Peptides against a protein of PDB entry 2AZE. Designs and how they scored, part 62

Target 1, 148 residues: chain A of PDB entry 2AZE
Amino acid sequence: AQECQNLEVERQRRLERIKQKQSQLQELILQQIAFKNLVQRNRHAEQQASRPPPPNSVIHLPFIIVNTSKKTVIDCSISNDKFEYLFNFDNTFEIHDDIEVLKRMGMACGLESGSCSAEDLKMARSLVPKALEPYVTEMAQGTVGGVF
Target 2, 101 residues: chain B of PDB entry 2AZE
Amino acid sequence: GRLEGLTQDLRQLQESEQQLDHLMNICTTQLRLLSEDTDSQRLAYVTCQDLRSIADPAEQMVMVIKAPPETQLQAVDSSENFQISLKSKQGPIDVFLCPEE

## One batch from the design tools (peptide; aimed at target 1 E94, target 2 A75 D77)

Design b1_p27_6 (made by RFdiffusion4)
Pose (drawn by RFdiffusion4):
Structure b1_p27_6 (pose): chain A 148 residues (1-148), chain B 101 residues (1-101), chain P 27 residues (1-27)
Amino acid sequence: as target 1 above (148 residues)
Amino acid sequence: as target 2 above (101 residues)
Amino acid sequence: SSSTSHTYTLTNKYGFSNLPSPIVYSH
């Protein structure tokens, strides 16, 4: 019984590591797909009607987005060297990552929620190496859990 | 008995984790190659029209923050106001708005 | 009301900020 207790806690410790690693693997696959999709969208758009986009109309990764109502008062304070910043808001605001932005743009082909059309899934499968294809299929069905 | 049952479980979980680590390894390698790729990095950008479909600078205000790696972001819910604090240990941070408003 | 805060570290690993999102504060 004593030895069994030790094996059970070890089993539960491993089950926790696997559960965390599965979520990490899924997020990484989505990033790999989203980044590759964004790059190919821009590579194609730069062909159509030549001259690369003006530098001010473009934002390179990595970045963070903050949005609030147009009315919301914001108070900005900056350190000399611009290493430190402080913003005060008199209303609700939202913070979004670039990967979240790319997902909402549909760059991950709806795979973030299994919302893939046949073309979306085909696109997602082609942007990942063959060894990751089964796991992409698992993500498309939502049958990722059960903890293997 | 149960001891063998738990031992068999530990074996399944060991093999499963080795497989997951392998796939993660392949996955992070793909991401490393993308980060080392100059042409991909040059093309890894979003337009102002992109940031629109997720929050357009017509009704809502959009702020872009670009801080070097390792910088800290603290968000605070005061008794009366909200705040975002950014502290970069190395390198300056950049902040700007979107053109359409 | 009591004050609450959360601190995030931006690793910018692999060209991503790796910030958990969305972060929304409201009353």

Design b1_p27_6_s1 (made by RFdiffusion4, then SolubleMPNN; from b1_p27_6, 8 letters changed)
Fold by OpenDDE base, seed 3:
Structure b1_p27_6_s1 (fold): chain B 148 residues (1-148), chain C 101 residues (1-101), chain A 27 residues (1-27)
Amino acid sequence: as target 1 above (148 residues)
Amino acid sequence: as target 2 above (101 residues)
Amino acid sequence: SATTSKTYTLTNKYLASNLPSPIILSK
């Protein structure tokens, strides 16, 4: 009985670790899809325009976004060497990383929310190595979590 | 019996975890390859149009921050304090705004 | 991004302004 109890504890520990790794893998897959899709989009756009975009018209990764109401008063302090910034707001703000921006742009094909169309799923699958395609399919179907 | 069943379950879980590790290795390898590809990095950008789709400049002020790797960010967002602090150790921090701020 | 969330002690070596000196992106 005690031996079985010990194994049950170990089983639960392993299940939790697997769950964590599943989450990490899903995020990595989404990042890969989003990045490759972004690159593909921009490559196509530049080909159609027959030129790169102007340097000051784009923001290269990595970056973060801070947004707040236009009515928010912002006080900023900057060090002489621009190594340090301090922003004080009189109201709430939001912070978004570049990956979140890409997801909201649809670069992850809606896979992050399981809201991808057949075409989106096809695109997502095409942007990952063959070994990852089954997992992408499971993500789209919401069937991730089983033991494999 | 129960003991044998649990032992088998643990073996299966180990195999499953190994499979996950393998898939993660594949994925991280792809991301590294992407980061090492000069053309891909050149094309890894967003536009003002993209940013407007995330936060409407008519309603929101959108600030883009580019900071060197390992930059420290401290954010306080409460009824008492609304603050963001940035500290870089590897270079200057750049701030950008969309034209329709 | 490569930004790490972490608190630190502020120093008194800042130039204060209503906004940072931003670069306005092209439309």
Scores: peptide ipSAE 0.027, ipTM 0.862, DockQ to the pose 0.055
OpenDDE base, seeds 1, 2, 4, 5: peptide ipSAE 0.021, 0.026, 0.023, 0.025; ipTM 0.851, 0.860, 0.854, 0.862

Design b1_p27_6_s2 (made by RFdiffusion4, then SolubleMPNN; from b1_p27_6, 9 letters changed)
Fold by OpenDDE base, seed 4:
Structure b1_p27_6_s2 (fold): chain B 148 residues (1-148), chain C 101 residues (1-101), chain A 27 residues (1-27)
Amino acid sequence: as target 1 above (148 residues)
Amino acid sequence: as target 2 above (101 residues)
Amino acid sequence: RPTTSKTYTLTNKYLASNLPSPIILSY
């Protein structure tokens, strides 16, 4: 009885750890897809254009976005070495990391929410190594979570 | 029996975890390869048009923060306090603004 | 509205961290 109890505890521990790793893997996959898709989009766009975009017209990853009303007053304090910033707002703001931006741009093909069209899924699969394709499929179906 | 069943479950879980570890290694390897590809990094950018899909610069100020890895960002958003604190350990922090400022 | 406090840590080492001087973006 005690042995079984010990094994049950261990089983639960492993299940939780697996769940955590599943989440981590999903995020890694999404990052890979989003990044590759972004690069592909931009490569195609530059090929169609006569020139690459001006240097100051684009924002290279990584970055963080902060947006607020244009009427919001922002006071910014910067250390002398620019290692430290303090922004004070008189109203609410929003923060988005680059991955979130890419996801909202559709660069993750809707895989992040399991809402992929057939074409989205095809694209997503094409942007990962073969070994990851089954997991991408599971993500699209929302079937991730089953311990295989 | 019950013991044998649990033992078998644990073995299966171990195999599953090992598979996950393998897949994660593949992912991290791919990401490292991408980071080492100069052309990919050159093309890893978003435009102002992309940012407009997140927040319209005509109505909202869009500020872009570029900071070294391991930079800490702390945000407080309440009715009485609205602030963002940035602390970098590896270098200076830069801020960019969209043109519709 | 409820108070929101979040902490973000930029730890993605798989992407280049270019830090050009601050600018006003242009099209």
Scores: peptide ipSAE 0.039, ipTM 0.871, DockQ to the pose 0.264
OpenDDE base, seeds 1, 2, 3, 5: peptide ipSAE 0.038, 0.032, 0.023, 0.037; ipTM 0.871, 0.864, 0.860, 0.869; seed 3 fails the geometry check

Design b1_p27_6_s3 (made by RFdiffusion4, then SolubleMPNN; from b1_p27_6, 8 letters changed)
Fold by OpenDDE base, seed 3:
Structure b1_p27_6_s3 (fold): chain B 148 residues (1-148), chain C 101 residues (1-101), chain A 27 residues (1-27)
Amino acid sequence: as target 1 above (148 residues)
Amino acid sequence: as target 2 above (101 residues)
Amino acid sequence: ASTTSKTYTLTNKYLASNLPSPIILSK
């Protein structure tokens, strides 16, 4: 009985660790898809334009976005060497990383919410190695979580 | 019996975790390859149009921050304080705004 | 993708302004 109890505790620990790794893998897959899709989009756009965009018209990854109401008053303090910044707002703000921006742009093909169309799923699958395709399919179907 | 069943379950879970590790290794390898590809990095950018689709400049001010790796970001967003602090250890921090701020 | 930690120690070496000196992106 005690031996079985010990194994059950270990079982639960392993299940939790697997769950964590599943979450990490899903995020990595989404990042890969988003990055590759972004690169593909921009490559196509530049080919159509027959030139790269002006240097000051784009923001290269990585970056962070901060947004707030246009009515928000912002006070900023900057160190002489620009190594330190301090922003004070008189109202709430939002912070978004570049990956979140890419997701909202649809670069992850809606896979992050399981809301991808057949075409989106096809695109997502095409942007990952063959070994990851089954997992992408499971993500789209919302069937991730089983023991495999 | 129960003991044998649990033992088998643990073996299966170990196999599942190994499979996950393998998939994660594949994925991280792909990301490294992407980061090492000069052409891909050149094309890894967003435009003002992209940013406008995320936060409407008519309603929101959008600030873009580019900071070196390992930059420290401290954010306080409460009824009492609204603050963002940045500290870089590897170089200067750059701030950008969309034209329609 | 950005590697950032949510810790900071405030210092007194700042130039204060209403906004940082931003680079305005081209349309």
Scores: peptide ipSAE 0.028, ipTM 0.862, DockQ to the pose 0.077
OpenDDE base, seeds 1, 2, 4, 5: peptide ipSAE 0.023, 0.027, 0.027, 0.020; ipTM 0.860, 0.860, 0.860, 0.854

Design b1_p27_6_s4 (made by RFdiffusion4, then SolubleMPNN; from b1_p27_6, 10 letters changed)
Fold by OpenDDE base, seed 1:
Structure b1_p27_6_s4 (fold): chain B 148 residues (1-148), chain C 101 residues (1-101), chain A 27 residues (1-27)
Amino acid sequence: as target 1 above (148 residues)
Amino acid sequence: as target 2 above (101 residues)
Amino acid sequence: PPTTSKTYTLTNEYLASNLPSPIILSK
C-alpha cells in the first residue's frame, strides 16, 4: 500500500539521520575529550613551571596547520588589508585543522581509532559527564552502531 | 500487520533519536562551558613542540593560520597546481611559521 | 593527473582564545 511505502521511506530517512547524528556525537565526544585533556595537560605543566609559557611560544585554538617540504618553494600574495592570501606551491602540501592536531597529539586518548589502552580509556571516561561514559566505552570497543 | 510493524519501528526510532539528541545536548553543553570558561580558554593552546610531533621542522615547513570565523580556505593539490587561497570577511588573517630547532 | 581540491570554512565551533605570536609570515 502507498501508506506502507511512505512509512518505509520515512523509516529509511530516520535511520540515516540517526546514523549521521551518531557520527556527530562521536566527533563531539572526541572534541570534548581532546579539549579537556589539553587544558588539563597545560594546567599541570604551568603549575609545575610556576609560570605560564612565553606569549610567543604557544598557539591558541582555533587554528589551521599547513605543512610542506622545506624544499617547497612558496609564493605568497597578501592583500593590503590582510583579508586575502594566496599561496602558490611548487609541490604538494598538507592541511590539518586543530582537532586533527590534537588527535595526533594523543589528546583524544586514541579513542578516535579505537586504540585505547586501559589507561587511555580511564582518562577518556574521566573527561566526560557520567551520562556519556557508556558511549565512550562503546566507542573504544567499536560497538557503536546499534539503535537505542 | 505490516503497517503496525512499521509504525512500531518509527516509534522506536523516534525514541532512539531522542536519546541521541539528549546525549548531544549534554556534550554541546560541556563544550559551551569550556568556551565560556576564561581559564580554560587561556589554557587551550599547543606549543611548537606539539607541532613538531605532527611535522618535523627539520624536514617540513609548518605554517599556522589564525583567521576570523567564516574565513574561507580553498586548497588545490595536483601535479599541475598547488595552491591555497584564504578569504576573510571579518578581519585580517594572521599567518605564523614555527621556528626551526 | 590526480587532483585534490578542498574548501575549508573556519567556524566558531572550536574554542577561541588569545592569538599566538610565533614568527609572523604575514606582512
Scores: peptide ipSAE 0.026, ipTM 0.858, DockQ to the pose 0.275
OpenDDE base, seeds 2, 3, 4, 5: peptide ipSAE 0.024, 0.024, 0.026, 0.022; ipTM 0.858, 0.860, 0.861, 0.851; seed 4 fails the geometry check

Design b1_p27_7 (made by RFdiffusion4)
Pose (drawn by RFdiffusion4):
Structure b1_p27_7 (pose): chain A 148 residues (1-148), chain B 101 residues (1-101), chain P 27 residues (1-27)
Amino acid sequence: as target 1 above (148 residues)
Amino acid sequence: as target 2 above (101 residues)
Amino acid sequence: SPVINLQGETHTLEGKTLTFTLPESYM
């Protein structure tokens, strides 16, 4: 019984590591797909009607987005060297990652929620190495859990 | 008995984790190659029209923050107001708005 | 309440503080 208790806590410890690693693997696959999709969307757009986009109309990764109502008062304070910033808001605001932005743009082909058309899935499968194809299929069905 | 049952479980979980680590290894390598790729980095950008479909600078205000790696972001819910604090240990941080308003 | 979608997770800011350390990005 004593030894069985030790094996059980070790088992539960491993089950927790696998559960965390599965979520990480899924997020990494979505990033790999989203990044590659964004790059190819821009590579193609730069062909159509030449001259690369003006530098001010473009934002390179990595970045963060903050949005609030157009009325919301914001108070900005900046350190000399611009290493430190402080923003006060008199209303609700939202913070979004670039990956989240890319997902909402559909760069991850709806794979973030299994909302893939046949073309979306085909696109997602082609942007990932063959060894990751089964796991992409698992993500597309939502049958990722059960903890293997 | 149960001891063998738990030992067999530990073996399944050991093999499963080795497989997950392998796939993660392939996955992070793909991401490393993308980061080391100059042409991909040059093309890894979003337009103002992109940031629109997720929050357009017509009704809502959009702020872009670009801080070097390892910088800290603290968000605060005061008794009366909201705040965002950015502290970068190395390198300056950049902040700007979107053109359409 | 403010909503923070960062590092693959969604956090709601309500009566508390949240601190994030931004990791090195691949892109």

Design b1_p27_7_s1 (made by RFdiffusion4, then SolubleMPNN; from b1_p27_7, 8 letters changed)
Fold by OpenDDE base, seed 5:
Structure b1_p27_7_s1 (fold): chain B 148 residues (1-148), chain C 101 residues (1-101), chain A 27 residues (1-27)
Amino acid sequence: as target 1 above (148 residues)
Amino acid sequence: as target 2 above (101 residues)
Amino acid sequence: APVIHLLGKTYTLENKTLTFTLPKSYA
């Protein structure tokens, strides 16, 4: 019947929306964990050193990283006010956002790839509100995606 | 029947989505709190050594871009074009190289 | 479709064109 067909369409629509939100939530969780873990790391390091690092030795978030071979020729045009930049490369380059850097540093505890040790998972859970802990567990187990 | 089953599924999906929305709100709130905490912002940094997790400065040129909010970055990476365009409306863009460790 | 990153950064990739909109400044 037409009614059943309409409901099936709606069901599919909702499933897709949920899937989208799940992906967004997972990313937000990873960002939160990575950020808090970074802050914790640096706080501990500064306490041990009894001082903050030199200002020119650190890069504060947010930032973007661009890397390419040292053999790559780069032409850079900069406006006088430094509001505009144009880079032309003669070969491929890579762009990485700050969160990707944090993930590769292990700040997300391997949760992003489901490669969490028991210790990593414990750390990850400790860096989120209680309400999010079950979801973190599901992420670590690779069981996210079910209807809850 | 099929109709009853679909109706029940839709109700369950609605409940699931509501729970999901709630969790997302919690996450968003936490991120805002982090952005508003002065101490957290001060400690939210990486070093050039950390950047080796992305690319070794001995092998690759590593460039860092810091720009004001809402800055647009457009990148084209294809066999025909290799280009990055940055456009800021709120202030100057800072670009610098990560030195070799 | 744009991907949310932290507090406002958006990410889009179409036809090998990658576009970022940077989020609020943290520092």
Scores: peptide ipSAE 0.031, ipTM 0.874, DockQ to the pose 0.320
OpenDDE base, seeds 1, 2, 3, 4: peptide ipSAE 0.030, 0.020, 0.026, 0.026; ipTM 0.874, 0.848, 0.861, 0.868; seed 1 fails the geometry check

Design b1_p27_7_s2 (made by RFdiffusion4, then SolubleMPNN; from b1_p27_7, 10 letters changed)
Fold by OpenDDE base, seed 2:
Structure b1_p27_7_s2 (fold): chain B 148 residues (1-148), chain C 101 residues (1-101), chain A 27 residues (1-27)
Amino acid sequence: as target 1 above (148 residues)
Amino acid sequence: as target 2 above (101 residues)
Amino acid sequence: MPVIHLLGKTYILNNKTLTFTLPKSYA
C-alpha cells in the first residue's frame, strides 16, 4: 500500500538522521571532555609552577596546525589586509585542527578510539554531566549503535 | 499488520531521536558555559611541547594558523598540486611557527 | 586520529578567537 511505502521512506529518513545526530553527539562529548581535561591539566601545572607560562610559549584555542617536511619549499601570498592567504607547497603536508591535537595528547581519555582503561573511563565520566555518563560508557564499550 | 508495525517502529525512533536531541542540548550547553568562563578560556591552551608530540619540529616544520570564525580553509594535497587557501570574512589571519628547542 | 587531507574540500573554522601573544611570526 502507498501508506506503508510512505512510512518505510520516513523510517529510513529517520534512521539516517539519528545516525548523523549520534556522530555529532559523540564529537560534542569528546570536545567537552578534551576541553575540561585540558583546562584541568593547565590549572594544575600553573599551580605547581607557581606561575603562568610565558605568553609566547602557549597557543590558545582555536587553532589549526599545518606540518610538512623541513625540506618542503613553501611559497606564501598574503593580501594587504591579511584576510587572504595562499600557501603553495612542493610536497605533501598534514593538517590538524585543535580537537585532533587534543585527542592525540590524550585529553579525550582514549574515548575517541574506544581504548579506555578503567582509570580513563572514570576520568571521562567525571568530566561530563550525569545525564551524559551512560552515553560515555557506551562509547567506551563500542555499543552506541546497538540501540538503533 | 505491516502498517501497525511500521507505525510502532516510527514511534520508537521518534523517542530515540528525542533522547538524542536532549543529550545534545545538554552537551552544547556545557560547551557554551566553558566558552563564557573567563578562567577556562585563559587555561584553554597547548604548548609547543604538546605540538611536538604531534609533529617533531626537528623533522617537520610546524605552522600554527589562528583565524576568525567562519574562515574558509581549502586544501589540495595531490600528486600535482599542494596548496592551502585561507579566506576570512571577519578579520585578519595570524600565522606563526612553532619554535624548535 | 587520522591525518586530515582535504582534497578540494572546504573546512570552516567556527570557534571564537582568543587573545594570544604570537611566537615567531611567519606573516
Scores: peptide ipSAE 0.025, ipTM 0.849, DockQ to the pose 0.069
OpenDDE base, seeds 1, 3, 4, 5: peptide ipSAE 0.023, 0.022, 0.023, 0.025; ipTM 0.850, 0.848, 0.848, 0.855; seeds 4, 5 fail the geometry check

Design b1_p27_7_s3 (made by RFdiffusion4, then SolubleMPNN; from b1_p27_7, 10 letters changed)
Fold by OpenDDE base, seed 5:
Structure b1_p27_7_s3 (fold): chain B 148 residues (1-148), chain C 101 residues (1-101), chain A 27 residues (1-27)
Amino acid sequence: as target 1 above (148 residues)
Amino acid sequence: as target 2 above (101 residues)
Amino acid sequence: APVIHLLGKTYILNNKTLTFTLPKSYA
């Protein structure tokens, strides 16, 4: 019947929306964990050193990283006010956002790939509100995606 | 029947989505709190050594981009074009190289 | 579809074109 067909379409629409939100939530969780873990790391390091690092030795979030072979020729055009930049490369390059850097540093505890040790998972859980802990566990187990 | 089953599924999906929305709100709130905490902001940094997790400065050029909010970055990476465009409306953009360690 | 990053960053991927909208600064 037409009614059943309409409901099936709606069901599919809702499933897709949920899937989208699940992905978004997972990313937000990873960002939160990575950020808090980074802050914790640096706080501890500064306490041990009894001082903050030199200002020119650190890069504060947010930032973007661009890397390419040292053999790559780069032409850079900059406006006088430095509001506009244009880079032209003669070969491929990579772009990474700050969160990706944090993930590769292990700040997300391997949760992003489901590669958490018991210690990693414990750390990850400790860096989120209680309400999010079950979801973190599901992420670590690779069981996210079910209807809850 | 099929109709009853679909109706029940939709109700369950609605409840699931509501729970999901709630969790997302919690996450968003936490991130906002982090961004508003001055101590957290001060400690939210990486070093050039950390950047080696992305690329070794000895092997590749590593460039860092710092820009004001709402800055647009457009990148094209194809066989025909290799380009990055940065446009800021709120202030100057800072670009610098990560030195070799 | 855009991907949310922290507080305002938008990541859009269209084929070989990447577009970022950077969030507010933390420093």
Scores: peptide ipSAE 0.028, ipTM 0.866, DockQ to the pose 0.313
OpenDDE base, seeds 1, 2, 3, 4: peptide ipSAE 0.026, 0.026, 0.025, 0.026; ipTM 0.867, 0.858, 0.860, 0.863; seed 4 fails the geometry check

Design b1_p27_8 (made by RFdiffusion4)
Pose (drawn by RFdiffusion4):
Structure b1_p27_8 (pose): chain A 148 residues (1-148), chain B 101 residues (1-101), chain P 27 residues (1-27)
Amino acid sequence: as target 1 above (148 residues)
Amino acid sequence: as target 2 above (101 residues)
Amino acid sequence: SAYVEKLKEQLAKLNEKGHVEASFTEE
C-alpha cells in the first residue's frame, strides 16, 4: 500500500505534466500556423499592386494591443529613457496579444476552436509538418483530451 | 495487483510524454526557423485594417505597445481606477495609436 | 468581477507566449 501510494502520486504528477504539455503543443501549433499564414498573406499582397506598404501603416510582431472606450481618460507617465511607463485608466480596458489578434483575424484557420471549413483545415494541414498532422486533426475535432 | 497496475500506467505515461516532447521539439524547431528567417520576419506584420476587424479606431481607441523581451507588465485594479505598468530592464519601449479616428 | 476574470485570462495569454512577464494586482 505504501509503495502504491508513491506510484500514484508519481502517476498524478506525470498526468499533470502531460496535460500542461498538450495545451503547450496546441498553442505552439496555432502560432506556427498563424505566423506562416500571415507571412503568406502579406507575401501575396505585396505582389498584387507592387510597392511594399508604407512603414507607418504597418506593425511588425511582436506586439501588444490595449483598447478602451474612446472617451476613457488615460494618464501617461514615462521615464527619461522610456524603459518605464505608467498608464492610468478611468474605465475598463482590454489587453490582447498579437497571437490573439492573428487568431481573431482567422490566421489560425479557425483551428483555435475547431471551427474549420474543409478549406480552412486543408490550409492548416499544409502549414504544419507531416508529423504534426495527426495532432492538427485532433485539434480540429476537439478530441485532444482524455490524456494519452 | 494494483502495484503492477500503477507500474503499467507509469509506462504508458512515460511513452506518451516522450511522444509529446518529440512533437513539441519539432514544433519549436519550426518556430525557431521562422524567427531566423529574414524574409518571414520582414513580412510578419499587421495593417491598421487588420486591427480593425478585432477593434476599429472609429468607436474604440487602440494602443500598440512594443517592448523588448523580458519586460514586465503589471495590470492593477485599484479601489478606484485601473492601471497598466510597463518596466523594461533593458531597451526602450514604444507606444502608439492607429490612424482612422 | 467578470471584468477582473477576463483581464486575468488575457494576461495569462501573454504569459503563454513568454515574450513578456505579465502580472495582476488587486488593491

Design b1_p27_8_s1 (made by RFdiffusion4, then SolubleMPNN; from b1_p27_8, 14 letters changed)
Fold by OpenDDE base, seed 5:
Structure b1_p27_8_s1 (fold): chain B 148 residues (1-148), chain C 101 residues (1-101), chain A 27 residues (1-27)
Amino acid sequence: as target 1 above (148 residues)
Amino acid sequence: as target 2 above (101 residues)
Amino acid sequence: SSHSEQLKKQLERLNRTGHVKASYVDL
């Protein structure tokens, strides 16, 4: 009985670790797709424009955005060397990283929510190594989570 | 019996985890390659137009933060305190606003 | 609050990305 109990504990530990790794893998896949898709978009856009965009008109990764109502009063304190910032808001704010921004831009092809059209899924698969394609398919179908 | 079943499960789970590790290594390698490719990094950007498309500046102010790696970010969110603190050890932090239009 | 919970999730996301070390502080 004790032996079985010990193995059951280990089984549960492994299941939880696998679940965590699945989540991490999904995020890594989404990052890869989003980045490559973004690069492709911009490359094509620059080719069509026959020139790169003005330097001050673009924001290179990585970055973070903070958004709040236009009516929110913000007080900002900055150190002389710009190593430290303190922002005080009189209302709620949101913080998003660049990956979240890219997802909302559709750069992950809707894979993050399993909302892929056939064309979206085709694009997503084309942006990952062959070994990852089956997993991308599972993500699109919402069937990730099984033991494989 | 139960013992045999559990033993088999553990073996299968070990194999599954090893496969996941392999796939993760592939992903991390691809991301590193992207970060090391100069042309890719040059093209890894968004525009203010992109940000406006996901957060309408007509209603929302959008602040952009460019911080060095390992920058400490502390956020406070309560009825009495709404605060963001940034502390960098590796270099200066750049903060700017995206124009509304 | 619900907003606080969302902020916590946003901070967790930041940490997962790994660009910054994000933390929630309750004052």
Scores: peptide ipSAE 0.479, ipTM 0.916, DockQ to the pose 0.848
OpenDDE base, seeds 1, 2, 3, 4: peptide ipSAE 0.467, 0.461, 0.458, 0.459; ipTM 0.914, 0.913, 0.913, 0.913

Design b1_p27_8_s2 (made by RFdiffusion4, then SolubleMPNN; from b1_p27_8, 13 letters changed)
Fold by OpenDDE base, seed 5:
Structure b1_p27_8_s2 (fold): chain B 148 residues (1-148), chain C 101 residues (1-101), chain A 27 residues (1-27)
Amino acid sequence: as target 1 above (148 residues)
Amino acid sequence: as target 2 above (101 residues)
Amino acid sequence: SSHSEKLKKQLERLNRTGHVKASYVDL
């Protein structure tokens, strides 16, 4: 009985670790797709324009955005060397990383929510190594989570 | 019996985890390659228009933060305190607003 | 609050990305 109990504990531990790794893998896949898709978009756009965009018109990764109501009063304190910032808001704010921004831009092809059209899925698969394609398919179908 | 079943499960789970590790290594390698490719990094950008498309500046102010790696970010969110603190050890932090239009 | 929970999740996302070390502080 004790032996079985010990093995059951280990089984549960492994299941939880696998679940965590699945989540991490999904995020990595989404990052890869989003980045490559973004690069492709911009490359094509620059080719069409026959020039790069003005330097001050673009924001290179990585970045973070903070958004709040336009009516929110913000007080900002900055150190002389710009190593430290302190922002005080009089209302709620949101923080997003660049990956979240890319997802909302559709750069992950809707894979993050399993909302892929056939064309979206085709694009997503084309942006990952062959070994990852089956997993991308599972993500699109919402069937990730099984033991494989 | 139960013992045999559990033993088999553990073997299968070990194999599954090893497969996941392999796939993760592939992914991390691809991301590193992207970060090391100068042309890819040059093209890894968004525009203010992109940001406007996901957060309408007509209603929302959008602040952009460019911070060095390992920058500490602390956030406070309560009825009495709404605060963001940034502390960098590796270099200066750049903060700017996206134009409304 | 619900917004606080949302912010906590956003901070967790930041940490997962790994560009910054994000933390929620309750004052």
Scores: peptide ipSAE 0.488, ipTM 0.916, DockQ to the pose 0.846
OpenDDE base, seeds 1, 2, 3, 4: peptide ipSAE 0.477, 0.483, 0.465, 0.475; ipTM 0.914, 0.914, 0.911, 0.914

